# Peptides against a protein of PDB entry 5HDT: the designs that were tried, part 24

Target 1, 163 residues: chain A of PDB entry 5HDT
Amino acid sequence: MVVKTFMDMDQDSEEEKELYLNLALHLASDFFLKHPDKDVRLLVACCLADIFRIYAPEAPYTSPDKLKDIFMFITRQLKGLEDTKSPQFNRYFYLLENIAWVKSYNICFELEDSNEIFTQLYRTLFSVINNGHNQKVHMHMVDLMSSIICEGDTVSQELLDTV
Target 2, 163 residues: chain A of PDB entry 5HDT as posed
Amino acid sequence: MVVKTFMDMDQDSEEEKELYLNLALHLASDFFLKHPDKDVRLLVACCLADIFRIYAPEAPHTSPDKLKDIFMFITRQLKGLEDTKSPQFNRYFYLLENIAWVKSYNICFELEDSNEIFTQLYRTLFSVINNGHNQKVHMHMVDLMSSIICEGDTVSQELLDTV

## One batch from the design tools (peptide; made by RFdiffusion4, then SolubleMPNN)

Design b1_p11_7_s1 (from b1_p11_7, 3 letters changed)
Fold by OpenDDE base, seed 4:
Structure b1_p11_7_s1 (fold): chain B 163 residues (1-163), chain A 11 residues (1-11)
Amino acid sequence: as target 1 above (163 residues)
Amino acid sequence: SYKMVTGKRPK
């Protein structure tokens, strides 16, 4: 129900956004980010992606440390894209498509550890990219990485070397 | 310094 709630929520639903703000904050708690069930973590990641979409351009998470935790968490979930035959692949695709389209990671530019986040993202994506992915997956992966390079003021040499 | 703005998905 929580997954569906955020998935279906409109970006213009101001009243609902305020109503579910506390839930959005709660979903970013360590309880969910460190949940032992891999499938639960994926669902949490999808919810968080939707939260970034819904509350764009500003995330409801005000703590830089929390934002870092969230994006490092999302990045770890993207590893699931490697297995295209997994029953959960469609949800991994949803996660990828969402964060790529919204350019959610661009929030990280204001974080002190942005280079670490971006580096980890790129390493993760390149580790899972394979010829078994269809064009849509490839496109979203490229879009996700390109937006950071093109829109960021500074990109670390390590990140550039990854590209 | 600047603050990036995330995109909004079209309906």
Scores: peptide ipSAE 0.042, ipTM 0.724, DockQ to the pose 0.335
Fold by OpenDDE base, seed 5:
Structure b1_p11_7_s1 (fold): chain B 163 residues (1-163), chain A 11 residues (1-11)
Amino acid sequence: as target 1 above (163 residues)
Amino acid sequence: SYKMVTGKRPK
């Protein structure tokens, strides 16, 4: 299973990282990013999050356009955090926890459209935050947003207006 | 050149 493969992989496993590099690249294809099944897209997002973790501080995706597509895709998946009673909530939690801990979105600072990505992320997070979330969810959301503000010297006025 | 900044799992 692809999900388990990346989930269990160590950052220092150079042989495995090389072995699964092509799979990592394939998972970022339009076939998976635009998959018609919502649950499949969530699994893909979790795999991509693990890929960013495994290959940190670099990413195997060399195309700026592809990186933008990936993070916009992950951002869309985070909308699923709104329903705490969903059978898939624990997987959404895994996604949030991973990208917050790894600070995956910080890779976007080199992208021309970084402000667009961050703006969409913040809007998405604020749209799903509610009192039904436990402290851990709130903490990861705050950590995710704070890491971007702290890393960037400046943020767009549009992003500031969102906060 | 830019170097990507992401977290590393503690060893």
Scores: peptide ipSAE 0.043, ipTM 0.729, DockQ to the pose 0.341
Fold by OpenDDE base, seed 1:
Structure b1_p11_7_s1 (fold): chain B 163 residues (1-163), chain A 11 residues (1-11)
Amino acid sequence: as target 1 above (163 residues)
Amino acid sequence: SYKMVTGKRPK
């Protein structure tokens, strides 16, 4: 199982990182990012989050356009955090926890369209956050948003208006 | 780098 493989891998697994590099690249293809099944897209997002964790601080994806596509894709999946009673909520939680802890989105500061990515992220998070979420979910959402604000050299007015 | 990860997240 691909999901389990990346989930169990750590950053010190150099041989495994090289072995699964091609798989990591293929998981970012349009076939997976535009997969018609919502549950498949969630699994893909979790794998991508683990890939960012494993290969940190550098992503294996060298194309800025591909990186943008990936983070816009992950952002869209975070909408699933809205329904806390769905069978897939635990995977959405895993996705949120991972990207918040790893600070995966911070790699986007090197992209020309970083403001667009961050704006969409914030809009998505604010659209799903509510008092029904437990403290851990709130903590990860706050950590994710605050790290971007604190580490960003410039914050657009559009992003500030979203907050 | 903006990423602070050195391994798996502690429990």
Scores: peptide ipSAE 0.039, ipTM 0.708, DockQ to the pose 0.632
Fold by OpenDDE base, seed 3:
Structure b1_p11_7_s1 (fold): chain B 163 residues (1-163), chain A 11 residues (1-11)
Amino acid sequence: as target 1 above (163 residues)
Amino acid sequence: SYKMVTGKRPK
């Protein structure tokens, strides 16, 4: 399975990273990003998160527009964190934990539309945060938002209004 | 130019 392949791959596996590069590129296609099944989209998001982890500090995607699409896509999936009783919650948790630890969104600082991406991320996180989440979920959400604020040179007024 | 670096897990 593709999902398991990327999840188990080591960051220092240079031969494997080269072997699966084309597969990583295909996973970011519109076919997967716009897949009608929400469970498939969640699996795709987890794979993309693992790809960012494996290829760190580089992103294998060279198109700024594609990177924007990917992070807007991942942001939309984070809405699933709201339902803690969902059978898919563990995968949503995996997605959150991964992108928070890797600081994947920090790649977006190089994008022209970084403020739009960060604004959507913050709005999404604040919309799903609730007292029903355990401390680990809250910690990852805070880590994700804090890393952007701490490493960002400038923050738009719109983003500041959401914090 | 500035290049962003994402996290790597140390062994």
Scores: peptide ipSAE 0.042, ipTM 0.723, DockQ to the pose 0.309; fails the geometry check

Design b1_p11_7_s2 (from b1_p11_7, 3 letters changed)
Fold by OpenDDE base, seed 1:
Structure b1_p11_7_s2 (fold): chain B 163 residues (1-163), chain A 11 residues (1-11)
Amino acid sequence: as target 1 above (163 residues)
Amino acid sequence: SYKMNTGKRPR
């Protein structure tokens, strides 16, 4: 399975990174990002998160518009963290833990629409965060938000209004 | 420039 392939791959696997580059690019296509099945979209998001991990500190996607689409897509999937009893919660947790540790969203600082992406991320996280989440979930959410603030020299007023 | 973590994630 494609999902498992990327999950098991590490950043030092240069030969494998080259081999699966085309697959990584295809996963960012509209076919997958706009797939009608919610579970499929979650799997795609997890794969994309692993792709950012594997190729860090660079992304294999050269189009700024595509990068924006991907991060907006990942952000939308994070809404699934709201239901801790969902059968898919473990995958939502994996997604959160991955992007928080890798600091994947930091790539967005190179994008013109970074403020929009960060705003949507913060809004999403604050909309789903609650006392039903365990400490690890809370820590990953806080780490993700803190890393963005720390990396940016200044926080826009729009972002401050969101927080 | 921005920073990202590389290597094996904590488990």
Scores: peptide ipSAE 0.412, ipTM 0.888, DockQ to the pose 0.744
Fold by OpenDDE base, seed 4:
Structure b1_p11_7_s2 (fold): chain B 163 residues (1-163), chain A 11 residues (1-11)
Amino acid sequence: as target 1 above (163 residues)
Amino acid sequence: SYKMNTGKRPR
């Protein structure tokens, strides 16, 4: 299983990273990012999150436009955190936990459209966060946003004001 | 420059 493969992989094995590089690139294709199945998109997002973790601090995606698409895609998946009773909630949690800990979105500071990405991320998180979420979910959401704020010298004041 | 964590999150 592709999901399991990336989930279990560490960044310590360069040869293994090279082996799966092509697969990582394919997972970021429009075929997967625009897949009609919501559950498939979630799995793709989790894989992408793992890819960012594995290849950190250097993402294997070289196109700024592709990176933007990926992070906008991941951001859209985070909307699924709103339903804590969903059978896929644990996977949404994994996605959140992963990107929060890795600080994956910090890659976006290299992008011209970083403010757009961060704005959409914050809007999404604020739209789904509620008192029904457990402490861990809240912690990861805060950590995710804080990781960007910590790099705030490159974050617009407008975005900071929304925090 | 931005900072990231690497590897797997400690459990």
Scores: peptide ipSAE 0.416, ipTM 0.887, DockQ to the pose 0.683
Fold by OpenDDE base, seed 5:
Structure b1_p11_7_s2 (fold): chain B 163 residues (1-163), chain A 11 residues (1-11)
Amino acid sequence: as target 1 above (163 residues)
Amino acid sequence: SYKMNTGKRPR
Protein backbone atom coordinates (compact mmCIF):
# COMPACT_ATOMS: atom_id res chain seq x y z
CA MET B 1 0.00 0.00 0.00
CA VAL B 2 1.35 3.37 -1.08
CA VAL B 3 -0.01 5.18 1.97
CA LYS B 4 1.73 2.84 4.36
CA THR B 5 4.96 3.00 2.37
CA PHE B 6 5.38 6.75 2.73
CA MET B 7 4.01 6.81 6.27
CA ASP B 8 6.76 4.46 7.45
CA MET B 9 9.62 6.20 5.64
CA ASP B 10 11.98 8.67 7.25
CA GLN B 11 14.30 11.35 5.91
CA ASP B 12 17.45 9.30 6.51
CA SER B 13 16.42 6.51 4.15
CA GLU B 14 18.23 7.85 1.10
CA GLU B 15 17.91 4.69 -0.95
CA GLU B 16 14.18 4.50 -0.31
CA LYS B 17 13.74 8.19 -1.07
CA GLU B 18 15.40 7.71 -4.42
CA LEU B 19 13.49 4.52 -5.13
CA TYR B 20 10.09 6.10 -4.51
CA LEU B 21 10.86 9.49 -6.05
CA ASN B 22 9.04 8.63 -9.24
CA LEU B 23 6.04 7.44 -7.25
CA ALA B 24 6.04 10.72 -5.34
CA LEU B 25 6.02 12.60 -8.63
CA HIS B 26 3.19 10.48 -9.99
CA LEU B 27 1.07 11.09 -6.89
CA ALA B 28 1.09 14.79 -7.73
CA SER B 29 -0.32 14.18 -11.21
CA ASP B 30 -3.71 15.47 -12.24
CA PHE B 31 -4.95 11.88 -12.22
CA PHE B 32 -4.63 11.75 -8.44
CA LEU B 33 -5.26 15.40 -7.58
CA LYS B 34 -8.51 15.31 -9.53
CA HIS B 35 -9.49 11.77 -8.61
CA PRO B 36 -13.28 11.40 -8.48
CA ASP B 37 -13.26 9.50 -5.16
CA LYS B 38 -13.19 11.76 -2.10
CA ASP B 39 -11.59 9.11 0.08
CA VAL B 40 -8.85 8.55 -2.49
CA ARG B 41 -8.13 12.28 -2.57
CA LEU B 42 -7.78 12.27 1.21
CA LEU B 43 -5.31 9.39 1.04
CA VAL B 44 -3.39 11.21 -1.68
CA ALA B 45 -3.24 14.30 0.51
CA CYS B 46 -1.87 12.26 3.40
CA CYS B 47 0.75 10.75 1.12
CA LEU B 48 1.75 14.17 -0.15
CA ALA B 49 2.03 15.42 3.42
CA ASP B 50 4.34 12.51 4.21
CA ILE B 51 6.36 13.24 1.08
CA PHE B 52 6.93 16.80 2.26
CA ARG B 53 7.93 15.45 5.67
CA ILE B 54 10.37 12.93 4.18
CA TYR B 55 12.03 15.30 1.74
CA ALA B 56 12.02 18.38 3.99
CA PRO B 57 13.33 21.01 3.77
CA GLU B 58 13.19 20.51 -0.01
CA ALA B 59 10.29 19.20 -2.05
CA PRO B 60 10.89 16.74 -4.88
CA TYR B 61 8.55 18.79 -7.06
CA THR B 62 10.50 21.24 -9.19
CA SER B 63 7.59 23.00 -10.87
CA PRO B 64 6.23 26.05 -9.03
CA ASP B 65 2.88 25.50 -10.69
CA LYS B 66 2.79 21.93 -9.47
CA LEU B 67 3.64 22.97 -5.92
CA LYS B 68 0.84 25.52 -5.99
CA ASP B 69 -1.59 22.89 -7.23
CA ILE B 70 -0.55 20.50 -4.48
CA PHE B 71 -1.00 22.97 -1.63
CA MET B 72 -4.29 24.24 -2.99
CA PHE B 73 -5.32 20.59 -3.17
CA ILE B 74 -4.27 19.90 0.42
CA THR B 75 -6.09 23.03 1.55
CA ARG B 76 -9.29 21.78 -0.05
CA GLN B 77 -8.99 18.48 1.81
CA LEU B 78 -8.78 20.28 5.16
CA LYS B 79 -12.45 21.18 4.76
CA GLY B 80 -13.14 17.64 5.90
CA LEU B 81 -12.13 18.60 9.43
CA GLU B 82 -15.50 20.26 9.92
CA ASP B 83 -17.39 17.03 10.62
CA THR B 84 -15.87 15.52 13.76
CA LYS B 85 -18.16 12.51 13.50
CA SER B 86 -17.04 11.51 10.01
CA PRO B 87 -15.57 8.02 9.64
CA GLN B 88 -12.58 9.64 7.94
CA PHE B 89 -11.97 12.25 10.63
CA ASN B 90 -8.91 10.47 11.98
CA ARG B 91 -7.24 10.73 8.59
CA TYR B 92 -8.10 14.40 8.36
CA PHE B 93 -6.57 14.78 11.80
CA TYR B 94 -3.43 12.99 10.61
CA LEU B 95 -3.19 15.36 7.68
CA LEU B 96 -3.54 18.41 9.92
CA GLU B 97 -1.10 17.15 12.54
CA ASN B 98 1.49 16.30 9.90
CA ILE B 99 1.50 19.56 7.97
CA ALA B 100 1.34 21.58 11.20
CA TRP B 101 4.37 19.95 12.78
CA VAL B 102 6.43 19.76 9.59
CA LYS B 103 5.51 23.34 8.69
CA SER B 104 5.13 22.08 5.15
CA TYR B 105 3.31 25.18 3.92
CA ASN B 106 6.48 27.18 4.51
CA ILE B 107 7.75 25.76 1.20
CA CYS B 108 5.19 28.05 -0.39
CA PHE B 109 7.28 31.10 0.49
CA GLU B 110 9.36 30.20 -2.56
CA LEU B 111 6.29 30.65 -4.75
CA GLU B 112 5.15 33.86 -6.35
CA ASP B 113 1.56 33.07 -5.40
CA SER B 114 2.31 32.32 -1.74
CA ASN B 115 -0.12 34.94 -0.46
CA GLU B 116 -2.96 33.36 -2.39
CA ILE B 117 -2.17 29.96 -0.92
CA PHE B 118 -1.91 31.29 2.64
CA THR B 119 -5.12 33.26 2.29
CA GLN B 120 -7.00 30.18 1.16
CA LEU B 121 -5.50 28.17 4.00
CA TYR B 122 -6.54 30.66 6.66
CA ARG B 123 -10.02 31.03 5.23
CA THR B 124 -10.42 27.27 5.16
CA LEU B 125 -9.23 26.79 8.73
CA PHE B 126 -11.47 29.53 10.10
CA SER B 127 -14.42 28.11 8.18
CA VAL B 128 -14.10 24.62 9.67
CA ILE B 129 -13.05 25.41 13.25
CA ASN B 130 -15.84 24.80 15.75
CA ASN B 131 -16.52 23.97 19.39
CA GLY B 132 -16.76 20.28 18.57
CA HIS B 133 -13.02 20.11 17.95
CA ASN B 134 -10.87 19.00 20.87
CA GLN B 135 -7.87 20.94 22.12
CA LYS B 136 -5.42 18.97 19.98
CA VAL B 137 -7.17 19.98 16.77
CA HIS B 138 -7.25 23.60 17.86
CA MET B 139 -3.60 23.47 18.81
CA HIS B 140 -2.56 22.10 15.42
CA MET B 141 -4.62 24.72 13.63
CA VAL B 142 -2.95 27.48 15.63
CA ASP B 143 0.48 25.94 15.11
CA LEU B 144 -0.08 25.74 11.38
CA MET B 145 -1.09 29.38 11.12
CA SER B 146 1.64 30.53 13.49
CA SER B 147 4.38 28.82 11.47
CA ILE B 148 3.46 31.03 8.54
CA ILE B 149 3.14 34.18 10.66
CA CYS B 150 6.63 33.54 12.05
CA GLU B 151 7.87 34.02 8.50
CA GLY B 152 5.82 37.22 8.36
CA ASP B 153 8.58 39.36 6.93
CA THR B 154 7.57 37.87 3.59
CA VAL B 155 3.82 37.75 4.28
CA SER B 156 1.57 40.51 3.01
CA GLN B 157 0.27 43.02 5.51
CA GLU B 158 -3.21 42.49 4.14
CA LEU B 159 -3.16 38.86 5.20
CA LEU B 160 -1.77 39.72 8.62
CA ASP B 161 -4.49 42.30 9.18
CA THR B 162 -7.15 39.65 8.69
CA VAL B 163 -5.70 37.33 11.32
CA SER A 1 14.65 31.45 4.20
CA TYR A 2 11.73 29.50 5.63
CA LYS A 3 11.95 27.08 8.56
CA MET A 4 10.69 23.49 8.52
CA ASN A 5 10.82 20.57 10.90
CA THR A 6 12.32 17.33 9.64
CA GLY A 7 11.59 13.70 10.41
CA LYS A 8 8.77 12.76 12.74
CA ARG A 9 7.57 14.66 15.76
CA PRO A 10 8.83 13.21 19.03
CA ARG A 11 6.09 11.38 20.91
Scores: peptide ipSAE 0.414, ipTM 0.887, DockQ to the pose 0.673
Fold by OpenDDE base, seed 2:
Structure b1_p11_7_s2 (fold): chain B 163 residues (1-163), chain A 11 residues (1-11)
Amino acid sequence: as target 1 above (163 residues)
Amino acid sequence: SYKMNTGKRPR
């Protein structure tokens, strides 16, 4: 399975990284990003998160527009964190934990539309944060937001108003 | 520039 393959892949495995490069590119296609099945989109998001982890610090996606689409897509998936009782919550947790630890969103600082991406991320996180989340979920959310604030030289007033 | 974590994440 593709999901398992990327989950187990090491950053130092250059041969595997080269082998699955085309697959990584295909996973970012509109076919997958706009897939009609919600569970499939979640799996795609997890795979994309692993791809950023594996290829860090350089993503295999060279198009700024594609990178923006990917991170906006991942951000939309994070809305699933709102339901702690969902059967898919563990997978949403995996997504959050991954992107928080890797600091994958930091790639967005190279994009002209970084402010838009970060604004949507913060809005999404604050919309789903609730007292029902355990300490680990809260920690990852805080870590994710803090990493962006610490790296950012400039933050829009809109983002500041959201925080 | 920005920083990212590399290597295996803690589990």
Scores: peptide ipSAE 0.400, ipTM 0.884, DockQ to the pose 0.739

Design b1_p11_7_s3 (from b1_p11_7, 3 letters changed)
Fold by OpenDDE base, seed 1:
Structure b1_p11_7_s3 (fold): chain B 163 residues (1-163), chain A 11 residues (1-11)
Amino acid sequence: as target 1 above (163 residues)
Amino acid sequence: SYKMNTGKRPK
């Protein structure tokens, strides 16, 4: 299916990137972002994370508003990391690991509402982080947050005060 | 400008 297709795709596969561009764009539609099924939304988030990985350093989405919607959507899905016993935890882990390594959220520095996005991300991560998570989960959470701070000249003091 | 990682992810 679509999830597996993007998961197996490499960044240097230029022909495939062009072939699946339309699919990537449609996955960011309200139909998927607002899908009533929680498991479907998780799969969509994983696909979007892979899309950012594949097309890095440039996202295929040209609309700043759409990018904001996507990252706010991904952030909401990260709440699922709270329950380590969930059957879907491995997919939540995949989502976290992907966006942390790729540094996908760094695209948001080009957006006017970057502070809002980062604030929601930090609040979400701090709300779900606990001692029940293994070291790898903690590492990815820290890497994700620190990567944004390292770009720091654009990180407002207001954001830092919320952390 | 911001930085992103490209290429293969670590195992």
Scores: peptide ipSAE 0.407, ipTM 0.888, DockQ to the pose 0.717
Fold by OpenDDE base, seed 2:
Structure b1_p11_7_s3 (fold): chain B 163 residues (1-163), chain A 11 residues (1-11)
Amino acid sequence: as target 1 above (163 residues)
Amino acid sequence: SYKMNTGKRPK
């Protein structure tokens, strides 16, 4: 299973990184990003999060448009965090924990449309955050937002005014 | 510029 493969892969496994590079590229295709099944899209998001973890600090995706699409896609999946009792919540938690720890969104600072991505991320997080979330979820949400604010020298005042 | 965490993720 692809999900398990990426989940267990280490960053220093160069041979495996090279072997699964093509798979990583295919997972970012419109076929997967626009898959009609919501649960499949969540799995894809988790795989993409693991790909960013494995290939950090670089990304295997060279197109800035593709990177934007991926992070906008991941951001949309984070809406699933709103229901802590959902059968898929654990996988949403995995997604959040992963991107927060890796600081995956920091790649977006190299993108021209970084402000749009960060704005959408913040709006999404604040739309789903609630008192039903445990301390770990809150911590990861704060860590994710803080990791971007820590790069404030590259963050526009417009973004700060909109969030 | 930006920083990302590398290495093994804590459990």
Scores: peptide ipSAE 0.392, ipTM 0.883, DockQ to the pose 0.726
Fold by OpenDDE base, seed 5:
Order: C-alpha cells, then sequence, then structure tokens
Structure b1_p11_7_s3 (fold): chain B 163 residues (1-163), chain A 11 residues (1-11)
C-alpha cells in the first residue's frame, strides 16, 4: 500500500527517496487532489504530509503553483478534525501531528501566495477547534500556528492582526 | 530562510 510505504520511509533513505520520487510527483496530480472519494483524499493528504517529512527541508515539487495547490488541499482536509467521533478522526490526527512536527507549511514562505495559504490555514484551524479536542490536538494546532509565527518577519501584518 | 524539523520524530 502506498500509504504505508511513505509512512514507514526514513528521511535519510536516499535510495528509496529516489525510487519513489515519481510516485510522489504522481500523488500531487489533479487525479488525486480532486479525487471524488473523501476518504481517498484524506489518505492522499497523509501521503503528501509524509512526503514533505521525508524530503524535508526540500520538496520534490518544483512548481510553485503545484505547491500552492497541495497546501490548499491539505488545509481543506484539516476541516475533518471538527468531528472527534468520526471513524477517520485518528487519520486526521495523524495528518495534523505530522505537519505540525515537520513544520511543513514553512515551505510556503518561498511562495508568492504564502499569505493566502497561511490565512486559509488559520481560518480553518480556528473554525474546527473546540473543547471536545483533547490536549494533544490543541497542542499540535498551537505548534502548527506558532511555527509560522516564528517566521514572522515574512508574515503579513494582516495575518498577525487576525490572530 | 524558513526552518523545518528533520530526523526522528518524538514518540
Amino acid sequence: as target 1 above (163 residues)
Amino acid sequence: SYKMNTGKRPK
């Protein structure tokens, strides 16, 4: 399974990283990002999160437009964190935990549209956060947001004012 | 430049 393959891959496994580079690129295609199945899109998001982890601090995606599409896609998936009773909640948690620890969204600082991406991320997180979430979920949400604020010299004042 | 975490994730 593709999901398990990337989940178990180490960052320093250069041979495997090269072997699965084409697969990583293919997973970012419109076919997967616009897949009609919601559960498939969640799995794709988790794979993409693992790809960012594996290839950190770089990304195999060279197109700024593609990177924007990917992070907007991941941001949309984070809406699933709202329902803590969902059968897929643990997978949404995995997605959040991964991108928070890796600081994956920091790649977006190289993008012209970084402010748009960060704004959508913050709006999404604040829209789903609630008292039903345990301390770990809250911690990862705070870590994710603070990772971006730590790069504040490149963050728009408009975004900071909304926090 | 931006910073990212690399290496082994905390358990």
Scores: peptide ipSAE 0.406, ipTM 0.886, DockQ to the pose 0.723
Fold by OpenDDE base, seed 4:
Structure b1_p11_7_s3 (fold): chain B 163 residues (1-163), chain A 11 residues (1-11)
Amino acid sequence: as target 1 above (163 residues)
Amino acid sequence: SYKMNTGKRPK
């Protein structure tokens, strides 16, 4: 229910965004980010991705530490892209496609630890990318990394050297 | 400043 709600929500409705703001904040709580069930964490990640989409260009999360936790959390979920035969692969794809299109990670440029976040993202993506992925997956992975580089007046040289 | 995509996501 919650997953579908955010998935179907548009950016245009300010009333709805205000209505579900508290829910968005709760989804970023440690309860969900540290949930023991891997499938639940994936669903949470997808919801968070949709939240970033809905509230773009500004996330509803005001704490830099919380934002860092969220993006590190999302990054960890992207590891699931490695197994293309997983029943949950479609949701991992959804997560990837969403954050790539929205350019959600660009919010991280406001964070002090942006380089750490981007480094982990790139390492994760390079660790899971393989020849078994179809063109769409590859495209989204490249788009995700490229969006950061294109903005990257603050991107470290180390990160650039990985590309 | 950074840029993000807004509006309807392509499907």
Scores: peptide ipSAE 0.408, ipTM 0.887, DockQ to the pose 0.739

Design b1_p11_8_s1 (from b1_p11_8, 4 letters changed)
Fold by OpenDDE base, seed 4:
Structure b1_p11_8_s1 (fold): chain B 163 residues (1-163), chain A 11 residues (1-11)
Amino acid sequence: as target 1 above (163 residues)
Amino acid sequence: SKPPAPKFVPA
């Protein structure tokens, strides 16, 4: 139900955005980020991706530490893209498509640990890329990685070595 | 296709 709420919401719904702001904040709590159920964590990641989409270009999360936790969390979920035959693959695809289109990881450029976040993202994506992915999946992966490389002001040597 | 909308950009 929460997933549907954010999926159906658009950026122009100012009253709704204000109404569900507290819910958005709660979804980023350790309770959800560290939830023991893998499928629940995937749903949480999709909700967070939608939250970034809805509130763009203003993220509702003000804490740099919280933002780092969120993006490290989302990055970990992307590992699920490795199995194209998984019953949850469509949701992993949704997550990938969303974050690539919204460019939500661009928020990380303002974080102290941006290089760490991007390094983990690249390592994760390259670890899951395979020939079983269709053209759209590959396109989103490339878009996500290239956007960070091309738009980033500074990139660590470690990140460049990963690419 | 998705409708045009604001995206996040580097600071």
Scores: peptide ipSAE 0.243, ipTM 0.778, DockQ to the pose 0.216
Fold by OpenDDE base, seed 2:
Structure b1_p11_8_s1 (fold): chain B 163 residues (1-163), chain A 11 residues (1-11)
Amino acid sequence: as target 1 above (163 residues)
Amino acid sequence: SKPPAPKFVPA
């Protein structure tokens, strides 16, 4: 399973990172990002999150357009956090925990459309946050948003006011 | 808990 492969991979596994680099690149293709199955898209998002973790601080994706597509895609998957009783919630939690820990969205600061990405991220998080989430989920959501706000000199006050 | 790992930081 591709998901398990990336989940178990260490950042220091240089030979393995090189071996799966092409797979990492293909996982960001439109075929996977636009897959009709919602569960498959979630798995793809988790793989992409792991790829950012494994290759940090250097993302293997060099195209700004591709990076935008990836983060908009990941943002859309975070909508699944709304249902805490879903059998897939643990994978949504993993996705949230990963991107909060790795600070993968910080890659977006180098993108021209960073404000669009962050706007969608904040709106998505605020739309799904609810009292049914435990403390860990809330902490990761807050950590994710706070990190971007605190570290982002490019995040405008206007954006913060409109979110 | 998570082991120390590289993170993305704005330039």
Scores: peptide ipSAE 0.246, ipTM 0.783, DockQ to the pose 0.226
Fold by OpenDDE base, seed 1:
Structure b1_p11_8_s1 (fold): chain B 163 residues (1-163), chain A 11 residues (1-11)
Amino acid sequence: as target 1 above (163 residues)
Amino acid sequence: SKPPAPKFVPA
């Protein structure tokens, strides 16, 4: 399974990183980002998160438009964090934990539409945060939001006031 | 605990 392949891959395994680079690029295609199956889209998001982890600090995606599409796509998947009793919640948790740890959204600071991406991310996170989440989920959500605010210099105060 | 890993930092 493709998901397990990237999940188990070591970031220092240069031979494997080169071998699966083409697959990583294909996973960001419209075929996968616009896949009609919700569960497939979640798996794709997890794979993309793992790809950012494996190739950090150099993303294999170089197109600004493609990067925007990817992060808007990942943001949309985070809506699934709302239902803690969902059978897919563990994968949503994995996605959240990964992007918070890797700080993959920091790539967006170099994009022209960074404010749009961060605005959508914050709105999504605040919409799904609830008291039913355990402390680990809350911690990752806070880490994700605070790291962007603290490490970025392009996020306007107006954006922060809107959140 | 997670092992150390490179992370993305804005330029």
Scores: peptide ipSAE 0.233, ipTM 0.776, DockQ to the pose 0.242
Fold by OpenDDE base, seed 3:
Structure b1_p11_8_s1 (fold): chain B 163 residues (1-163), chain A 11 residues (1-11)
Amino acid sequence: as target 1 above (163 residues)
Amino acid sequence: SKPPAPKFVPA
């Protein structure tokens, strides 16, 4: 299973990282990012999050356009956090926990469209936040948003006004 | 899982 492969891998697994690099690149293709199955897209998002974790601080995706597509894609998956009773909620939680811890969205500061990405992220998070979420979910959401704001010498006032 | 070292930091 591809999901388990990346989830169990760490940064020091150099031989495995080299072996699965082509697979990592393939997972960011339009075939997977635009997959019609919602559950498949969630698994892809988790794999991408793990790939960022494993290859940090050098993401294997170097194209600015591809990186934008990936983070807009991950942002769309976070909408699934709205239903705490979903059978897939634990995977949505894993995605949130990972991106908050790894600070993978910090890659977006190198992109010209960073404000668009962060705006969509904040709008998505605020749209799904509810009292049914436990403390850990809230903390990860706050950590994620705070990290971006704290690094926000590149964050526009327009973004701050929108949030 | 093993924590990342280092995390991503803007350039």
Scores: peptide ipSAE 0.219, ipTM 0.773, DockQ to the pose 0.265

Design b1_p11_8_s2 (from b1_p11_8, 5 letters changed)
Fold by OpenDDE base, seed 2:
Structure b1_p11_8_s2 (fold): chain B 163 residues (1-163), chain A 11 residues (1-11)
Amino acid sequence: as target 1 above (163 residues)
Amino acid sequence: MKPPAPKFVPA
């Protein structure tokens, strides 16, 4: 229900954006980010990705610590891309497609711990990339990584050397 | 995904 609500919402739905703003904020709580069910965490990640899409270019989350937690959380969910035959793969694909298209990780450039976030993102992506992924998956992964490298004036050379 | 819309861009 919540997943579908945000998935179907667009950026011009001003009344809906206002209506569900509090829900968006609550979805980033530790209760959801640390939920014991892996499938629930994936749904939460997809909702958060949609929230960034809907509210772009202004994230509704104002705390840098909360933003860091969110992107570290999303990064951890991307590990699920490793199994292309999983029943949940389509949602992992949606998550990847969304964050690549929206460029939501670009929010992290304004965070003090951006290098940590990007390092974990790259390590995660390289750990799950395999020949079983179709061309679209590969393209989104490449787009995501290259966009951050090309657009990131704040990306340290040390990060680039270690990744 | 949905049609093109505002994206996040580095400051």
Scores: peptide ipSAE 0.199, ipTM 0.771, DockQ to the pose 0.226
Fold by OpenDDE base, seed 5:
Structure b1_p11_8_s2 (fold): chain B 163 residues (1-163), chain A 11 residues (1-11)
Amino acid sequence: as target 1 above (163 residues)
Amino acid sequence: MKPPAPKFVPA
């Protein structure tokens, strides 16, 4: 399975990284980003998160427009964190844990539309945060948001006003 | 998951 392939891969697996580079690129295609199945989109998001982890600090995606599409896509999937009783919650947790740990959204600082991406991320996170989440979920959400605010020199005042 | 090294940093 594609999900397991990327999940088990290490950053120093140079031969495997080269082998699966084309697959990584195809996973960011509109076919997958706009897939009609919600569960498939979640799996795609997890794969993309793993791809950023594996290829850090260089993303294999060279197009700024494609990177924007990917992070807007991942942000949309994070809405699934709202229901802690969902059978897919563990995968949503994995997605959150990954992007918080890897700091993958920090690559967005190089994008022209970074403030739009961060604004959507913050709005999404604040919309799903609830008292039903355990401490780990809250911690990852806070780590994700605080990293962007504290490390980003290009964060607009408008974005800060939404916090 | 396996920890990354290095992580992404701001540009």
Scores: peptide ipSAE 0.184, ipTM 0.767, DockQ to the pose 0.253
Fold by OpenDDE base, seed 1:
Structure b1_p11_8_s2 (fold): chain B 163 residues (1-163), chain A 11 residues (1-11)
Amino acid sequence: as target 1 above (163 residues)
Amino acid sequence: MKPPAPKFVPA
């Protein structure tokens, strides 16, 4: 399974990284980003998150438009965190943990539409955050949001006030 | 998961 392949891959596995680079690029295609099955989209999001982890600090996706599509896509998947009893919750947790740890959204600071991406991210996180989440989930959510605020110099206070 | 090194950082 593709998702297991990337999940188990190390950042220093240069031969594997080269071998699966084309697959990584194909996973960001419209076919996968717009897949009609929500469970498939979740798996795709996890794969993309792992790809960012594996290739950090160099994203294999170079097109600004493609990067925007990817992060808007990942953001949409985070809505699944709202139901802690879902059979897929562990994968949503994995997605959250990954993007928080890798700081993959920091790539967005170089995009023209960064404010749009961060706005959607914050709105989504605040929409799904609730007292039913365990401490680890809360920690990752706060870590993700605070990291972007603290490390970015282009995120305006006006943007934060609108969230 | 195995932590990446280095992580992504702002420009």
Scores: peptide ipSAE 0.178, ipTM 0.763, DockQ to the pose 0.260
Fold by OpenDDE base, seed 3:
Structure b1_p11_8_s2 (fold): chain B 163 residues (1-163), chain A 11 residues (1-11)
Amino acid sequence: as target 1 above (163 residues)
Amino acid sequence: MKPPAPKFVPA
């Protein structure tokens, strides 16, 4: 129910956005971010990605610490892209496509620990990329990395040297 | 993917 609710919601659905704002905030709680079931964590990540899409260009999460937790969490879920034969691969693809399209990681430029977040993102993507991925997956990965570099007035040369 | 919509940009 929750997953479909956010997936089908539009940005101009102001009444629904207000109604489900509390749910959106609860989905970013430690209970869900640290859930022991990896499939639940993937669903949570997809919901969070949809929430960023729905509320763009204003994220409903205002705490820098919470935003860091969310993006580090999403980054960890992207590890699931490594297995193209997994029954859950389509959801991992959805997550990748969403964050690339929405450019949700651009929120991180305002965070003190942006370099840490981007470094982990790049390391994760390079660790999972393989020849089994189709062109669309590769393009989304490149879009993520190149967009951050191109917008990176705050991206340090040290980060570029380490990835 | 949903139709084109506002995206995040650096502040």
Scores: peptide ipSAE 0.200, ipTM 0.770, DockQ to the pose 0.215

